# Designs tried in a protein design run: peptides against a protein of PDB entry 8YR4. Part 12

Target 1, 309 residues: chain A of PDB entry 8YR4
Amino acid sequence: PRGSPALQLVVLICLGLMGLERALNVLVPIFYRNIVNLLTEKAPWNSLAWTVTSYVFLKFLQGGGTGSTGFVSNLRTFLWIRVQQFTSRRVELLIFSHLHELSLRWHLGRRTGEVLRIADRGTSSVTGLLSYLVFNVIPTLADIIIGIIYFSMFFNAWFGLIVFLCMSLYLTLTIVVTEWRTKFRRAMNTQENATRARAVDSLLNFETVKYYNAESYEVERYREAIIKYQGLEWKSSASLVLLNQTQNLVIGLGLLAGSLLCAYFVTEQKLQVGDYVLFGTYIIQLYMPLNWFGTYYRMIQTNFIDMEN

## One batch from the design tools (peptide; aimed at target 1 N244 Q247 N291 R298)

Design b1_p11_1_s2 (made by RFdiffusion4, then SolubleMPNN; from b1_p11_1, 5 letters changed)
Fold by OpenDDE base, seed 4:
Structure b1_p11_1_s2 (fold): chain B 309 residues (1-309), chain A 11 residues (1-11)
Amino acid sequence: as target 1 above (309 residues)
Amino acid sequence: FPITQEVVLPD
């Protein structure tokens, strides 16, 4: 944000907190590994108690991962409120200024409520897009890369390959199915708007409908519009279930392959029992934000299209 | 499993 050094400092602090979240996403599984290993080795209580206390503290800072409100995430969200408000106000003023620069013919052809709706959508789209990119998409991709590097360096290269293949397949399928699904969502939204418009027009013409005793006809037309909407809504919802199930299957297969490989290497004494737990914990931590990735990708696509209009 | 709640973007 140009013009406020205080807001620039807040942005830098938020970026630092995002870096800390990435470090916590690696450290929490490591400390959990260490607890399992110390329990397996029957280590002295003092060492175990320190490791458990440190784990719980790190887990408090992390929370449940990027989908849960840890202390660091809450602090970041709190600090970001002022940056979001500044950005929103700036975008809103830019849109409002641009609307005033538009020709009188453009304004005369549009209802004031439609112009305001375009302004609000434009403001929400830009601010939402930036927030989702910076705070959800980029961090999730960073956690995947960090995970691949971590497993490749500290585990066998096979684990890094499994994570890479699983996450690449997950992301690819998420994109492809989300793009396919966007077609159904657009059709649904168009039919929703058409159904709403029919209801509004019927109610605005209430006197005319009453005069002609056309109430049954208007109700039947509205019913047909609802049935058509519900047919499109069903396709949208069913496509979401298919996306979620496909995502779950890919993660399940990755978890299965990696867990079997971990178990095998533990039986060969190449890895410890804690390493098995670390792998499972880390994959679940990667999975939690990835569940939202399809939503974020769709939001990004929608917001880009809404900015082009 | 967190169901991917479609955060209905406010239209």
Scores: peptide ipSAE 0.025, ipTM 0.688, DockQ to the pose 0.387
OpenDDE base, seeds 1, 2, 3, 5: peptide ipSAE 0.023, 0.023, 0.026, 0.023; ipTM 0.678, 0.671, 0.697, 0.678; seed 3 fails the geometry check

Design b1_p11_1_s3 (made by RFdiffusion4, then SolubleMPNN; from b1_p11_1, 4 letters changed)
Fold by OpenDDE base, seed 3:
Structure b1_p11_1_s3 (fold): chain B 309 residues (1-309), chain A 11 residues (1-11)
Amino acid sequence: as target 1 above (309 residues)
Amino acid sequence: FPVLTEVELPD
């Protein structure tokens, strides 16, 4: 937003809030560890109560670790509305100006409603893509990097390696399975549109269908289109279940390997019981945003294709 | 933990 210093300040505040969310993702597990250690040591009530109160406050700011429901995230989203509206309006005006620079021959070949729909899709795609990149993808990648660094510095290097391998495998499998799945989804959407168009055409030509007593033929033809759609829908849904199950297996393996290693180090008195709880809590926090990564990747890919058209 | 199934947003 080059033209408004107020909007630039809002962007800087939003970036600061994003940094605060990253800090909260580290601090919340640490405070939860400290509670477990204080409980284990039978620490005095005053120290325990202060640490619990601080943890609950940090958890309120974080909002469950998804980065979407916390006070900081809500404040960021609220402040970003003005920036998004400014960006959307600027993109819309640029597209509109470009449409006016296009040849009369281009405009005569297209209906005005189609041109407006293309402009609106283009604006929505750009603003959506930017929002998903900045608020979901980049923060998630940053949290992973911060997690690897944290575990490598404060735990044994083996923990950092486990997190790195699990996250890398998770991301790679998510991308590969999402790309494979996108083929089934595109086929489903194409068949849905064709089935809907056929139903609309049959209903608009109701008089002609009735004149030829072709009602049974149109119903059977619609039934065949539905069966074909449902066959593609099943493939799309089954591929989603496969993606989710693959993600769960990677999470499960990472959690198992890291939890066993942490338990071993606790038995050797190299780590405390609270460190076991920290590892499990932190890993779950890292994985919670990653569950949506396939959706974000697909939406980004779709929006890129929609911008090229 | 409820595995938050990836909710596909409708296109």
Scores: peptide ipSAE 0.023, ipTM 0.669, DockQ to the pose 0.724
OpenDDE base, seeds 1, 2, 4, 5: peptide ipSAE 0.023, 0.021, 0.019, 0.021; ipTM 0.674, 0.645, 0.630, 0.651

Design b1_p11_1_s4 (made by RFdiffusion4, then SolubleMPNN; from b1_p11_1, 4 letters changed)
Fold by OpenDDE base, seed 3:
Structure b1_p11_1_s4 (fold): chain B 309 residues (1-309), chain A 11 residues (1-11)
Amino acid sequence: as target 1 above (309 residues)
Amino acid sequence: FPILTEVVFED
């Protein structure tokens, strides 16, 4: 934010907290590994208790694998409210000033309520897009890269390759299936708006409908519109289930391949039992944010289209 | 989990 050093400091703190979340995503599995190794070695209670306490503290800071419920994420979200409000207000003022620069002909041809709705949508789309890019998309991609590097350096290069192939396939299929699904959602939303408009028009013209005794005809037309809507809704919902199932299958295959390889290396005494638990825990942590990636990708596309209009 | 989250963003 240009012009407020306080808000610039808050942005830097939020970026620092995002970096801390990335570090926690690596440290939490490592500490969980260490607990499993200490339990396997029958280590003294004092060392175990310290490691467990440290793990629980790190897990409190991290929260769930989505990062959204952790103390660090909550603190980031809280601090970001002021930055979001500043950004929103700045975008609103820029849109409002631009609207005042537009010709009188442009204003006379549009209802004031429609202009305001376009301005509000534009502001919401820009601020939402930036928030999703900065707080969800970029961090998730960073976690994947950090994960690949971590497994390539501290495990055998085969683990880094499995994570790379799994995540690349997951992202590619998520994008492709989301783009395919977007066609069904657009058709659904168009039919929903048409069905709603027909219901409103029928109710506004109720005197005319009653005069012609056409209530049964309007109800039947409304039923046909609902059935057509529900057919499109079913396609949208079924396509979402297919997306989720495809995502689960890809992660399941990656987890299977990596878990089998890890188990093999544990049997050869090249890795410890804790390393098996680390791999599974880390893959699940990478997976949890990725479930939302299709939603974020769709929102990004929608918000870009809404900004071009 | 993912099914519940898409409903929230349509409004």
Scores: peptide ipSAE 0.021, ipTM 0.645, DockQ to the pose 0.250
OpenDDE base, seeds 1, 2, 4, 5: peptide ipSAE 0.020, 0.018, 0.019, 0.019; ipTM 0.645, 0.599, 0.606, 0.628; seed 4 fails the geometry check

Design b1_p11_2 (made by RFdiffusion4)
Pose (drawn by RFdiffusion4):
Structure b1_p11_2 (pose): chain A 309 residues (1-309), chain P 11 residues (1-11)
Amino acid sequence: as target 1 above (309 residues)
Amino acid sequence: FPVASELDLPD
C-alpha cells in the first residue's frame, strides 16, 4: 500500500503470522513424538500432563485441519480483509476514472457489457492473484523444502529422498494432467453456453404456435443439445476423477515406502517409537495443502491473462 | 489414510 502507513504495519504482521504458521507446522509433530516417547517409557503424571497441554495448545494454534482453521491464519484473514479492501477500491476507482476520459468513437465502437466485464474481472484477478500466490503457493513450496531439510538432517538420510521423490512426482503429474483437463473444460463450457442460448431463443419467440405446431420440434432440438453437453461434461469430470486418483496414488506410495522403512528401522533399535507417528503425521500434513494445486494452476493462468487484458 | 479430492472452483 503506497499511501497509508497504518496498512504497511498490517502487511508486515500478516507476513510474520505466515512465518509463525510455518514454525508451528514444523513444531507440532515434534511434540507429538515427544508425547508418544514419554508415554512408552512410563513417565510420571506431571510432565505428561504439562506436555499434553502444550501439544493441545499448539494443535489449537495450528489448524486443527487443512491449515485454514487455526487461530493463526485466521487473524491473518482478518487483517488481510482490511488490507485487500484498500487495493480493490484503488484499482476500481482507477479503472472508472480512466473509462470516463476516452474519446467518443471509442465508446460508440465497443459495447458496455464487455468493457465492464473486463474491468470487473481485472480487479478480481489482481486481488485473487495476490491472495493465491503470496498466501497459498509459496508457503506450501516452503513447507516442502523445510520438511526435506528436517528429514534429511535430523531424522535420517533416506527419508529425504523419499519425501523429495514423492513431492516431485506429485507436482509433475498434477501439472501434466491439469493442462489436458483444461482443454476438456473449455470444450464443455462452449457447448453449455450454446444450449443456454438455444433455450433462451425458444422461450423468447412464442411464434412456434404460429408457423407450425412446432412445440415438439423445439423440444427435440433442445434434447439433442442437452445430450451433446452431457457428453462433454462426462468427459471433463472423468478427467477430474483421474487427476484425483493419480494424486492419491502418488501420496500413498510415498507413505507406504516411508512407513515400511521407519518400522524396519525401529525394530533394529535405530529409531524410537515416536518417529513412526512423526513421519505419518508430517506426511499427512504435507499432503493436505497439496490437494488444491491443479485449481491454483488453472486460476493463476486465468487471472494472469485477465490482468493482462 | 485420509483420501481426499481436489476442490473445483468456478471462474

Design b1_p11_2_s1 (made by RFdiffusion4, then SolubleMPNN; from b1_p11_2, 6 letters changed)
Fold by OpenDDE base, seed 3:
Structure b1_p11_2_s1 (fold): chain B 309 residues (1-309), chain A 11 residues (1-11)
Amino acid sequence: as target 1 above (309 residues)
Amino acid sequence: LPITTEVVLPD
C-alpha cells in the first residue's frame, strides 16, 4: 500500500508470519521424530516431557492443517483484515471511477442493479484472486519446495526425488483433470441458471398460468429442467470423485515408495525409527493443503475470466 | 483424508 507506512509494516509482519509458518512446517515433524526416538531409547522422563511440551507448543502455533487454523495463521489473518479492507476499498473506488468515465450510452443500455453486480463481482474477483495466490497457492508451493530440499539434504537424494515426482505428478494431474472437469461445471451452472430463470418466469406470470389452468404443464417443464440439471450435476460430481481418487492414488504411491525406502534404511541402521515417522507425518502434512489446490486453481481461473469480461 | 471440499464461492 503506497502512502501508509503503518499498512506497509503490517504487510511486512504478515510476510514474516508466513515465513514463520514455513519454519514451523519443518520443525513440527522434526520434534515429533525426536519424541519417537526418545521413546525408543527409553530416555529419562524430564527430557521426554520437555520435548513433548515443546512439540505441543509448536503444534499450537502451526495448527493441524486445512481443518484447524494455528495461532500464527490466525494472527496473520487478523492483521491482514486491515490490508484486505484497504485493497478492497481501492479496487471499489477504481471500478466506481471507471464506471463514471464510461459513456452515457453504456449506462442507458444497462440497469443500475446489473452495473452494481458487475462492480461487486469485479472487486471480489480481484481481491479473492490476490488472497488465494498469496495465502494459499504460493505458501503451498513453497512448503513443497522446502520439503524436497529438506529430504534431499537430511535423508537421501532418493527421498527428495520421490517427493519431487509425487508432487509434480499430483499438481500436473490436478490441473489437467480440473481443466477437463471445468467443462462439466460450466454446463451445470448454465443449466442451473436456465432452470432458475424458468421458475422465476413461471412465478412472475402466475396470473396467466392460473388463467389457462397451465400449472401442471409448468410443473412438468420445471421437472424436465431439474432432471436435465441433475444429469449435468452428476457428471460434475462424478468428475470430482475421479479427481479426488486420482490425487489419493498419486499420494498413496508416493507414501508407499517413500515409506518402503525409509523402512529399508531403518533396517540397515542408516535411519532411526523416528525418521520413518517424520517422513509419513511430513507427507500427510503436505497432502492436507494440496486437497484444496484444484479448488484454488478453479477459483483463480474463474476470477481471471471474470476480470477480462 | 479431507475430500477436496469445493468451497462454492458464493456467486
Scores: peptide ipSAE 0.025, ipTM 0.685, DockQ to the pose 0.427
OpenDDE base, seeds 1, 2, 4, 5: peptide ipSAE 0.022, 0.023, 0.022, 0.022; ipTM 0.667, 0.666, 0.665, 0.655

Design b1_p11_2_s2 (made by RFdiffusion4, then SolubleMPNN; from b1_p11_2, 4 letters changed)
Fold by OpenDDE base, seed 4:
Structure b1_p11_2_s2 (fold): chain B 309 residues (1-309), chain A 11 residues (1-11)
Amino acid sequence: as target 1 above (309 residues)
Amino acid sequence: FPVVTEVVLPD
């Protein structure tokens, strides 16, 4: 944001809060591990109570991951509202200025409502893209990298390898299946717009439809358009279920392999019971954002396509 | 697991 030092400071604070969220994603599992180890060792109540209180405080700051907002995430979102509004206003003014620079022939060929809709879509696309990239995609990738490094350093190289392979496979399948799904979504949206346009045209011509007693014919044509839409909607929804199930299988296999390996190392007394719990909790924390990764990827792709048009 | 609901961003 050129021109407002206050908004630049807010951006820096938001980046600092994002760094704090990454630290919390590592610390929360560690403190949970420590609680399990202290419980296993039958440690003094004072030590246990301090560790539990610290864990609950860190968990309040972190939240439950993607879908449950922690204090840090809420504070970041609150501070970002002003940055988003500044960015939106700047994009709206740039689009509006660009529309005024376009030829009279371009304006005469388009309905004013269509031009406004293109401007609004362009603004929403840019602001959405930046928000998803900065607050969802980059943090998720950072958490994966931090996770691989953490497990490689504090556990064994085998755990880092399992996490790497599972996350790489998950991301690859998510991208490939999301790109495949994008075709069904585009077809659905095109048919939705065509179905809506037909309904609007029929209602605008209400007098003509009444004059010809063509109500039953227009209803039947609308029904056929709905059936075509629902056939495409079903393909979109079924492809989403397939994506989710594929993701769930990769997660399940990764969790199985890593949990079995961790259990084995605990039986060999190379790891503690708390380390098993740490692995499970940390992996779940990585997977919660990843569930939305396909949505973020699709939204980024859609927003890029909407910016090129 | 949160089903990846298509969060229809409000257009």
Scores: peptide ipSAE 0.021, ipTM 0.645, DockQ to the pose 0.354
OpenDDE base, seeds 1, 2, 3, 5: peptide ipSAE 0.020, 0.020, 0.021, 0.022; ipTM 0.643, 0.646, 0.647, 0.672; seed 5 fails the geometry check

Design b1_p11_2_s3 (made by RFdiffusion4, then SolubleMPNN; from b1_p11_2, 4 letters changed)
Fold by OpenDDE base, seed 5:
Structure b1_p11_2_s3 (fold): chain B 309 residues (1-309), chain A 11 residues (1-11)
Amino acid sequence: as target 1 above (309 residues)
Amino acid sequence: FPVTTEVVLPD
């Protein structure tokens, strides 16, 4: 934010906290590995208790991924509130200034409520897009890259290749299937708007409907519009299940290949039992934010379309 | 297998 050194410091702290989240995503599986190894070796209680306590503390800082927020993520979100408010206000003022620069002909052709709705959508689209890019998309891509590097350096190069192929295929299929699903959602939204417009028109013409005793006819037309909407909604929802199942299959195949390879190297005494647990834990941890990637891609695509209109 | 998280759009 230009002009406030305090908000610039808050942005730097938030970026530092994002870096700490990336470090925690590597450290938590490592400490979990160490617990499993210490349990296998029947290590002294003092060493085990210290490692368990350290792991639980790191897990408190990290959180449980999607559905549970860690302390670091909560602190980042809390500090970001003021930055978001500053950005939102700046975008809103820019849109408002631009609306005042538009021709009188543009204003005379539009209702004031439509102009305000366009301004609010524009503000929400820009601020939402920035938040999803900075806090969800970029961190997820960074965690994948860090994962590939980690497995390539500390495991065999084959583990890095499995993670690379699995994540590349996952992302590619997520994009392709999400683009395909966008057609069904557009059709659903068009039919929803048409159904709503029919209900509004029928209610605005209530006196005419009563005069002709046409209530049963209007209800049947509305029922037909709902059935048509539900047919499109089913296609949208079924396509989401197909996306989720495709994603689950790709992760399942990556987990299978990597787990078999890890088990093989444990039998060959090249890896420890803790390394098997680390691999499974790390892959599951990468999978949790990736479930939302199709959502983020959709939001990005919607927000770009809403900015062009 | 992790539970399929529904793609909740935050409105």
Scores: peptide ipSAE 0.023, ipTM 0.677, DockQ to the pose 0.592
OpenDDE base, seeds 1, 2, 3, 4: peptide ipSAE 0.022, 0.023, 0.025, 0.024; ipTM 0.665, 0.653, 0.690, 0.669; seeds 3, 4 fail the geometry check

Design b1_p11_2_s4 (made by RFdiffusion4, then SolubleMPNN; from b1_p11_2, 6 letters changed)
Fold by OpenDDE base, seed 1:
Structure b1_p11_2_s4 (fold): chain B 309 residues (1-309), chain A 11 residues (1-11)
Amino acid sequence: as target 1 above (309 residues)
Amino acid sequence: FPITTEKVYPD
C-alpha cells in the first residue's frame, strides 16, 4: 500500500506469519514423529512430557481442519483487516471514478441500482481474487513444494516422487473436472435468471393475468421453468460429488502407495515407526486445503470473467 | 472429510 508506512509494516508482518505457518506445517509432523519414536524407545517421562507439551503448543499455533483456525492464522486475519479495507476502498474509488468517466449514453441505458450492483460486484471480485490467490492458492502450492523437497531429502527420492505424482494428478484432475463442471453451472445460473425474470414479469402483469383468469396458466409455466432448473441443478450437484470422489480416490491411492512403502522401510529398519506416522500426518495436512482448490479455481475464473464485463 | 460445500458465493 503506497502512502502508509504503518500498512506496509502490517503487510510485512502478515507475510512473516505466512512463512511461520509453512514452518509449522513441517514442524508439527516432525514433533509428532519424535513422540512416537520416544514412546517406542521407552524414553524417560521428562523427555516425553517436554516433547508432548511442545507438540501441543505448536499445534495450537498451527490449528487444524479446513480453514486454518490456529493462533497464527487468526492473528494474520486480524492484522489483514486494515489492509483489506484499504485495498477495497482503493478499488471501489477506482471503479467509481471509471463509472464517472463513462459516456452519458452508457448511464442513460442503466438504472442507478444496476450501476451500484456492478460496482459492488467488481470490488468484491477483485478483493476476493487477491485474497484467494495470496492466502489460499499460493500457500497450498508452497506446502506441496516444501513437502516434495522434505520427503526427497530426509526420506528417499521415491517418497518425493509419490507426493509429486499424487499432487500433480490431483491438481490436473481438479482443474479438468472443474472446467467441465463450469458448463453445468453456467447453464444452471442462466436458467435460474430466466425463471426469476419470468416470475417478476408475471407478477408485474398481475392485473392482466386476473383479467384473463390466466393464474393457472402462469403457475404451470412457472412449474415447467422450475423443473428445467432442477434438472440443471441436479447435473451441477452430481458433478460436484464426482469431483469430490475423484479427489478422494487420488489422495487415497497416494496415501496407500506411500504408506505401504514407508511400512516396508520400517520393517527393513531403514526408517522408524515415527516416520510412518509423519508421512500419513503430512499427507492429511496437504489434503485439507486441497479439497477447496476446485472452489478457488472456479472463483478465480468467475472473478476474471466478471472483471472483463 | 469436509464435503467441499461449494460456498456458492452469490454471483
Scores: peptide ipSAE 0.028, ipTM 0.717, DockQ to the pose 0.402
OpenDDE base, seeds 2, 3, 4, 5: peptide ipSAE 0.026, 0.029, 0.026, 0.027; ipTM 0.702, 0.713, 0.707, 0.702; seeds 3, 4 fail the geometry check

Design b1_p11_3 (made by RFdiffusion4)
Pose (drawn by RFdiffusion4):
Structure b1_p11_3 (pose): chain A 309 residues (1-309), chain P 11 residues (1-11)
Amino acid sequence: as target 1 above (309 residues)
Amino acid sequence: DSPDSVSPLSF
């Protein structure tokens, strides 16, 4: 925010809260391991109670689910509401002030609905792009790297390889499948618009009664168009199911390999009982934000082209 | 535009 000082402080607080969320993401599974290790060795009730209370508090600060739930990141959402309102207002006002100074030939040439749709979509594109990228993409790519470092240095050497390969395969397959699916989605959207146009045309022209008893003909053409649309929709949704299945398979294979290796190492007195639940919890924690990357890829590309317009 | 549906793993 160029103008106001009160908002730069809020931006800095939001970035600090994002860092704190990353620290909590690292910290919570460590406390879960400590609780399990204390529990297996018959520890007194005092230290167990205090450690349990601390773990619960950390789980409360972190998202109880999917990271979009914690007290942190919600304070962020609140402050970001206040900040993103300023940018939205400024961009809308700049567009509106520019559209009123262009010459007449320009306005006589282009329609109004198209020009206004471009402006609205542009403002939404800039807002969405800032929010998606800064608060949902970079933090997750940072979580993957931090997890790789933690497992490769403080846990063992092989688990770094396991996490690295799993996440690399996940990202690659997600992007590869997503481009194909986008082609299918566009093909389906064009037909959907054509079907709607045919239905609107048949409704507007109540001449079907005049030039024939052609109600049946208008109904049949509508049915044919619906069938064509449904075929394209089935293709698109089946592609979506395939993407979900391949992502789940990749995570599952990574979890299986890590769990088996951790169990074997625990039986050989190399690792403690808590390390198993540490690995499991952390793998699930990494998986939860990764579920929404095909959508982020699609939205970033679309919003980039829209902002360019 | 709306987000796509997801069918995640169950743990």

Design b1_p11_3_s1 (made by RFdiffusion4, then SolubleMPNN; from b1_p11_3, 5 letters changed)
Fold by OpenDDE base, seed 1:
Structure b1_p11_3_s1 (fold): chain B 309 residues (1-309), chain A 11 residues (1-11)
Amino acid sequence: as target 1 above (309 residues)
Amino acid sequence: EEPDPVFPLKF
């Protein structure tokens, strides 16, 4: 934000808090590992109680991952309100100035309410896209990379490879299935708009419909439009279930392969019981944000198309 | 827009 040193400091603090969230995503599984190891070794109560208290404190700071109300996430969201308002106002003023630079012919063909709706959509699309990129997409990719590096250095290269292959397959299938389902969603939205337009036109011509006693005919045409819409809605919803099931299967296979490998290394005394629990906990933490990745990809793609129009 | 997770978290 140019022109406010206070808002620049808030952005730096928010970036620092995002770095702290990444550190917490590594530390929480490590402390949980340490609890399991201390319980296995029958460690003294004082050491166990300190480690449990430290874990609960770190878990309070972290929360439950993306979409969770962790203290650090809430503090970041609170501080970001002023930055978002500044960005929104700047985009709104840029759109408004651009609308005033447009030709009189462009304004004569559009109602003032449509122009305002275009401005509101443009502002919401740009601010939403920026927020999704900075706070959801980039952090999720960073956590995956940190996870691959961590498992490769502290466990074995095989664990880093399993996480890499699992996450790469997950992201690739998420993109491919999301692009495939986008066709059904576009067809659904087009039919929804056509059904709505037909209902509005029928209601605007209600006097003519009454004069010809054509009420039953208009209701039948509306029913046919609804049936056609519901056929497209079913394809959209069924494709969403297929996406989620595919995602669940890929993570399940990655969790199975890595958990079996951890269990094997624990039986060989190369890893501790806590390391098995760490792997499972860390994979579940990576899975939580990834459920939304297809949504973010679609939103980004839609917002780019809406900015070109 | 419909969220991709079956169980949408309330944002």
Scores: peptide ipSAE 0.029, ipTM 0.674, DockQ to the pose 0.337
OpenDDE base, seeds 2, 3, 4, 5: peptide ipSAE 0.027, 0.026, 0.027, 0.026; ipTM 0.651, 0.667, 0.652, 0.654

Design b1_p11_3_s2 (made by RFdiffusion4, then SolubleMPNN; from b1_p11_3, 5 letters changed)
Fold by OpenDDE base, seed 1:
Parts: structure tokens; C-alpha cells; sequence
Structure b1_p11_3_s2 (fold): chain B 309 residues (1-309), chain A 11 residues (1-11)
């Protein structure tokens, strides 16, 4: 943010916290590995208890699921509120200034409520796009790259290759299926708007409908519009189930291949039992944010379209 | 917007 050194410091702290989240995503599986190895070796209780306590503390900092529930993520979100408010206000003022620079002809063709709705959509689209890119997309891609490097250096190049192929196939199929699904979603939204417009027009002409006793005809036309909408809604929902199932299959195959390879290396005494648990834990941690990647991609596309209109 | 994840977090 230009003009506020306090907000610049908050941005730097938030970037530092994002780096800490990436470090925690590597450290939590490592500490879990160490617990499993200490249990296998029948290590003394004092060493085990210290490692378990350290793991639980790191897990409290990291959180679970999408990574949004950890202490570090909550602290980042809290500190970011002031930066978001500054960014939103700056975008709102830029849009508002631009609206005042537009021709009188542009304003006479539109209702004031429509102009305010365009300004609000424009602000929401820019701020949403920035937040999704910085806090969801970039961190997820960084965690994948860190994972490939970690497994390639500390395990075997074959583990790094499995993670690379699995994540590349997952991302590619997610993009391709999401782009295919976007056609059904656009058709659904267009039919929803047309069905809503027909209902509003019928209700605004209530007196005319009563005068001609055309109530049954308007209800039947509305039923036909709903049936057409539901046919498009079904295609949208079915395409989402297909996306989720495809994603689940790709991750399942990657987990199977890597888990079998880990188990084989443990039987050959080249890896410890804890290393098998580390691989499974780390892949599950990568998978949790990736489930949202199709949603982020779609939201980014929608926000770009809403900025051009 | 309908979330794409198998396990939607209720935001």
C-alpha cells in the first residue's frame, strides 16, 4: 500500500506468516515421522513425550483441512483485514471517479441502482481475484513445488516424479473439466435470469393477466421455464460430480503408486516405517487445498468477465 | 456459487 508505512509492515508480516505456513507443511509430517520411528525403536518416554508435544504444537500452528483454521492462518487473516479495507476503499474510489468521468449519455441510459451494482461487482471482483491469487492459488502451487523438491532430495527421484506426474495430471484435468463445465454453468445462469425476468414481468402485468383470466396460461409458461432450468441445473450438478470423482481417482492412483513404492523400500530397509507415514500424510495435506482449485479457477474466470462488463 | 470441492467448508 502506497502512503502508509504501517500497512506496508503488515503486508511484510503477512508474507512472513505465509512463508511460515509453507515451513509448517513440511515440518508437521517430519515430526509425525519421528514419532512413528521413536515408537518403532521403543525409545525412552521422555524423548517420545517431547516429540509428541512438539508435533501437537506445530499442528496447532498449521491447523487442518484447507489450512484456514490454524493459528498462523487466523493471525494472517486478522492482520490482513486492514490491508483489505485499504484496497477495497482504493478500488471503490477509482471506480467511483471513473463513473463520474463517463459521458452523460452513458448515465442517462442506466438506472442509478444499476450503476451502483456495477461499481459493487467491480470492487468485489478485483478484491476477490487478488485474495484468491495471493492466499489460495500461489500458496497451493508453492506447496506442490516444495513437495516435489523435498521428495526428490530426501527420498528418491522416483517419489518426486510420482508427485510431479500426479499433481500435473490433477491440475490439467481440473482445468480441462472446469472449462468444459463452464459452458453448462453459463447456460444455467442465462436460463435462471430469463426465468426470473418472466416471473417479474408476469407479476408486474398482474392486472392485465386478471382481466384476460390468463393465470393458468402464465403458470404453465412458468412451469415450462422451470423444467428447462432444471434440465440445465442437472447437467451442471452432474458435471461437478464427474469433476470431483476424476480428482479423487487421480489422487487415489498417486497415493497407491507412492504408498506401494514406500512400502517396498521399507521392506528393503532403505526407508523407515515413519517415512511411509510421512509420504501418506504429506500427500493428504497437498490434496486438501487442491479440492478447491477448480472453484478458484472458476471464480478467477468469473471475476475477469465481471471486470470486462 | 456452488463450491466444486467434495468437502465444502461452510464459510
Amino acid sequence: as target 1 above (309 residues)
Amino acid sequence: ETPDPVFPLVF
Scores: peptide ipSAE 0.023, ipTM 0.614, DockQ to the pose 0.316
OpenDDE base, seeds 2, 3, 4, 5: peptide ipSAE 0.020, 0.022, 0.019, 0.021; ipTM 0.588, 0.610, 0.591, 0.555; seed 5 fails the geometry check

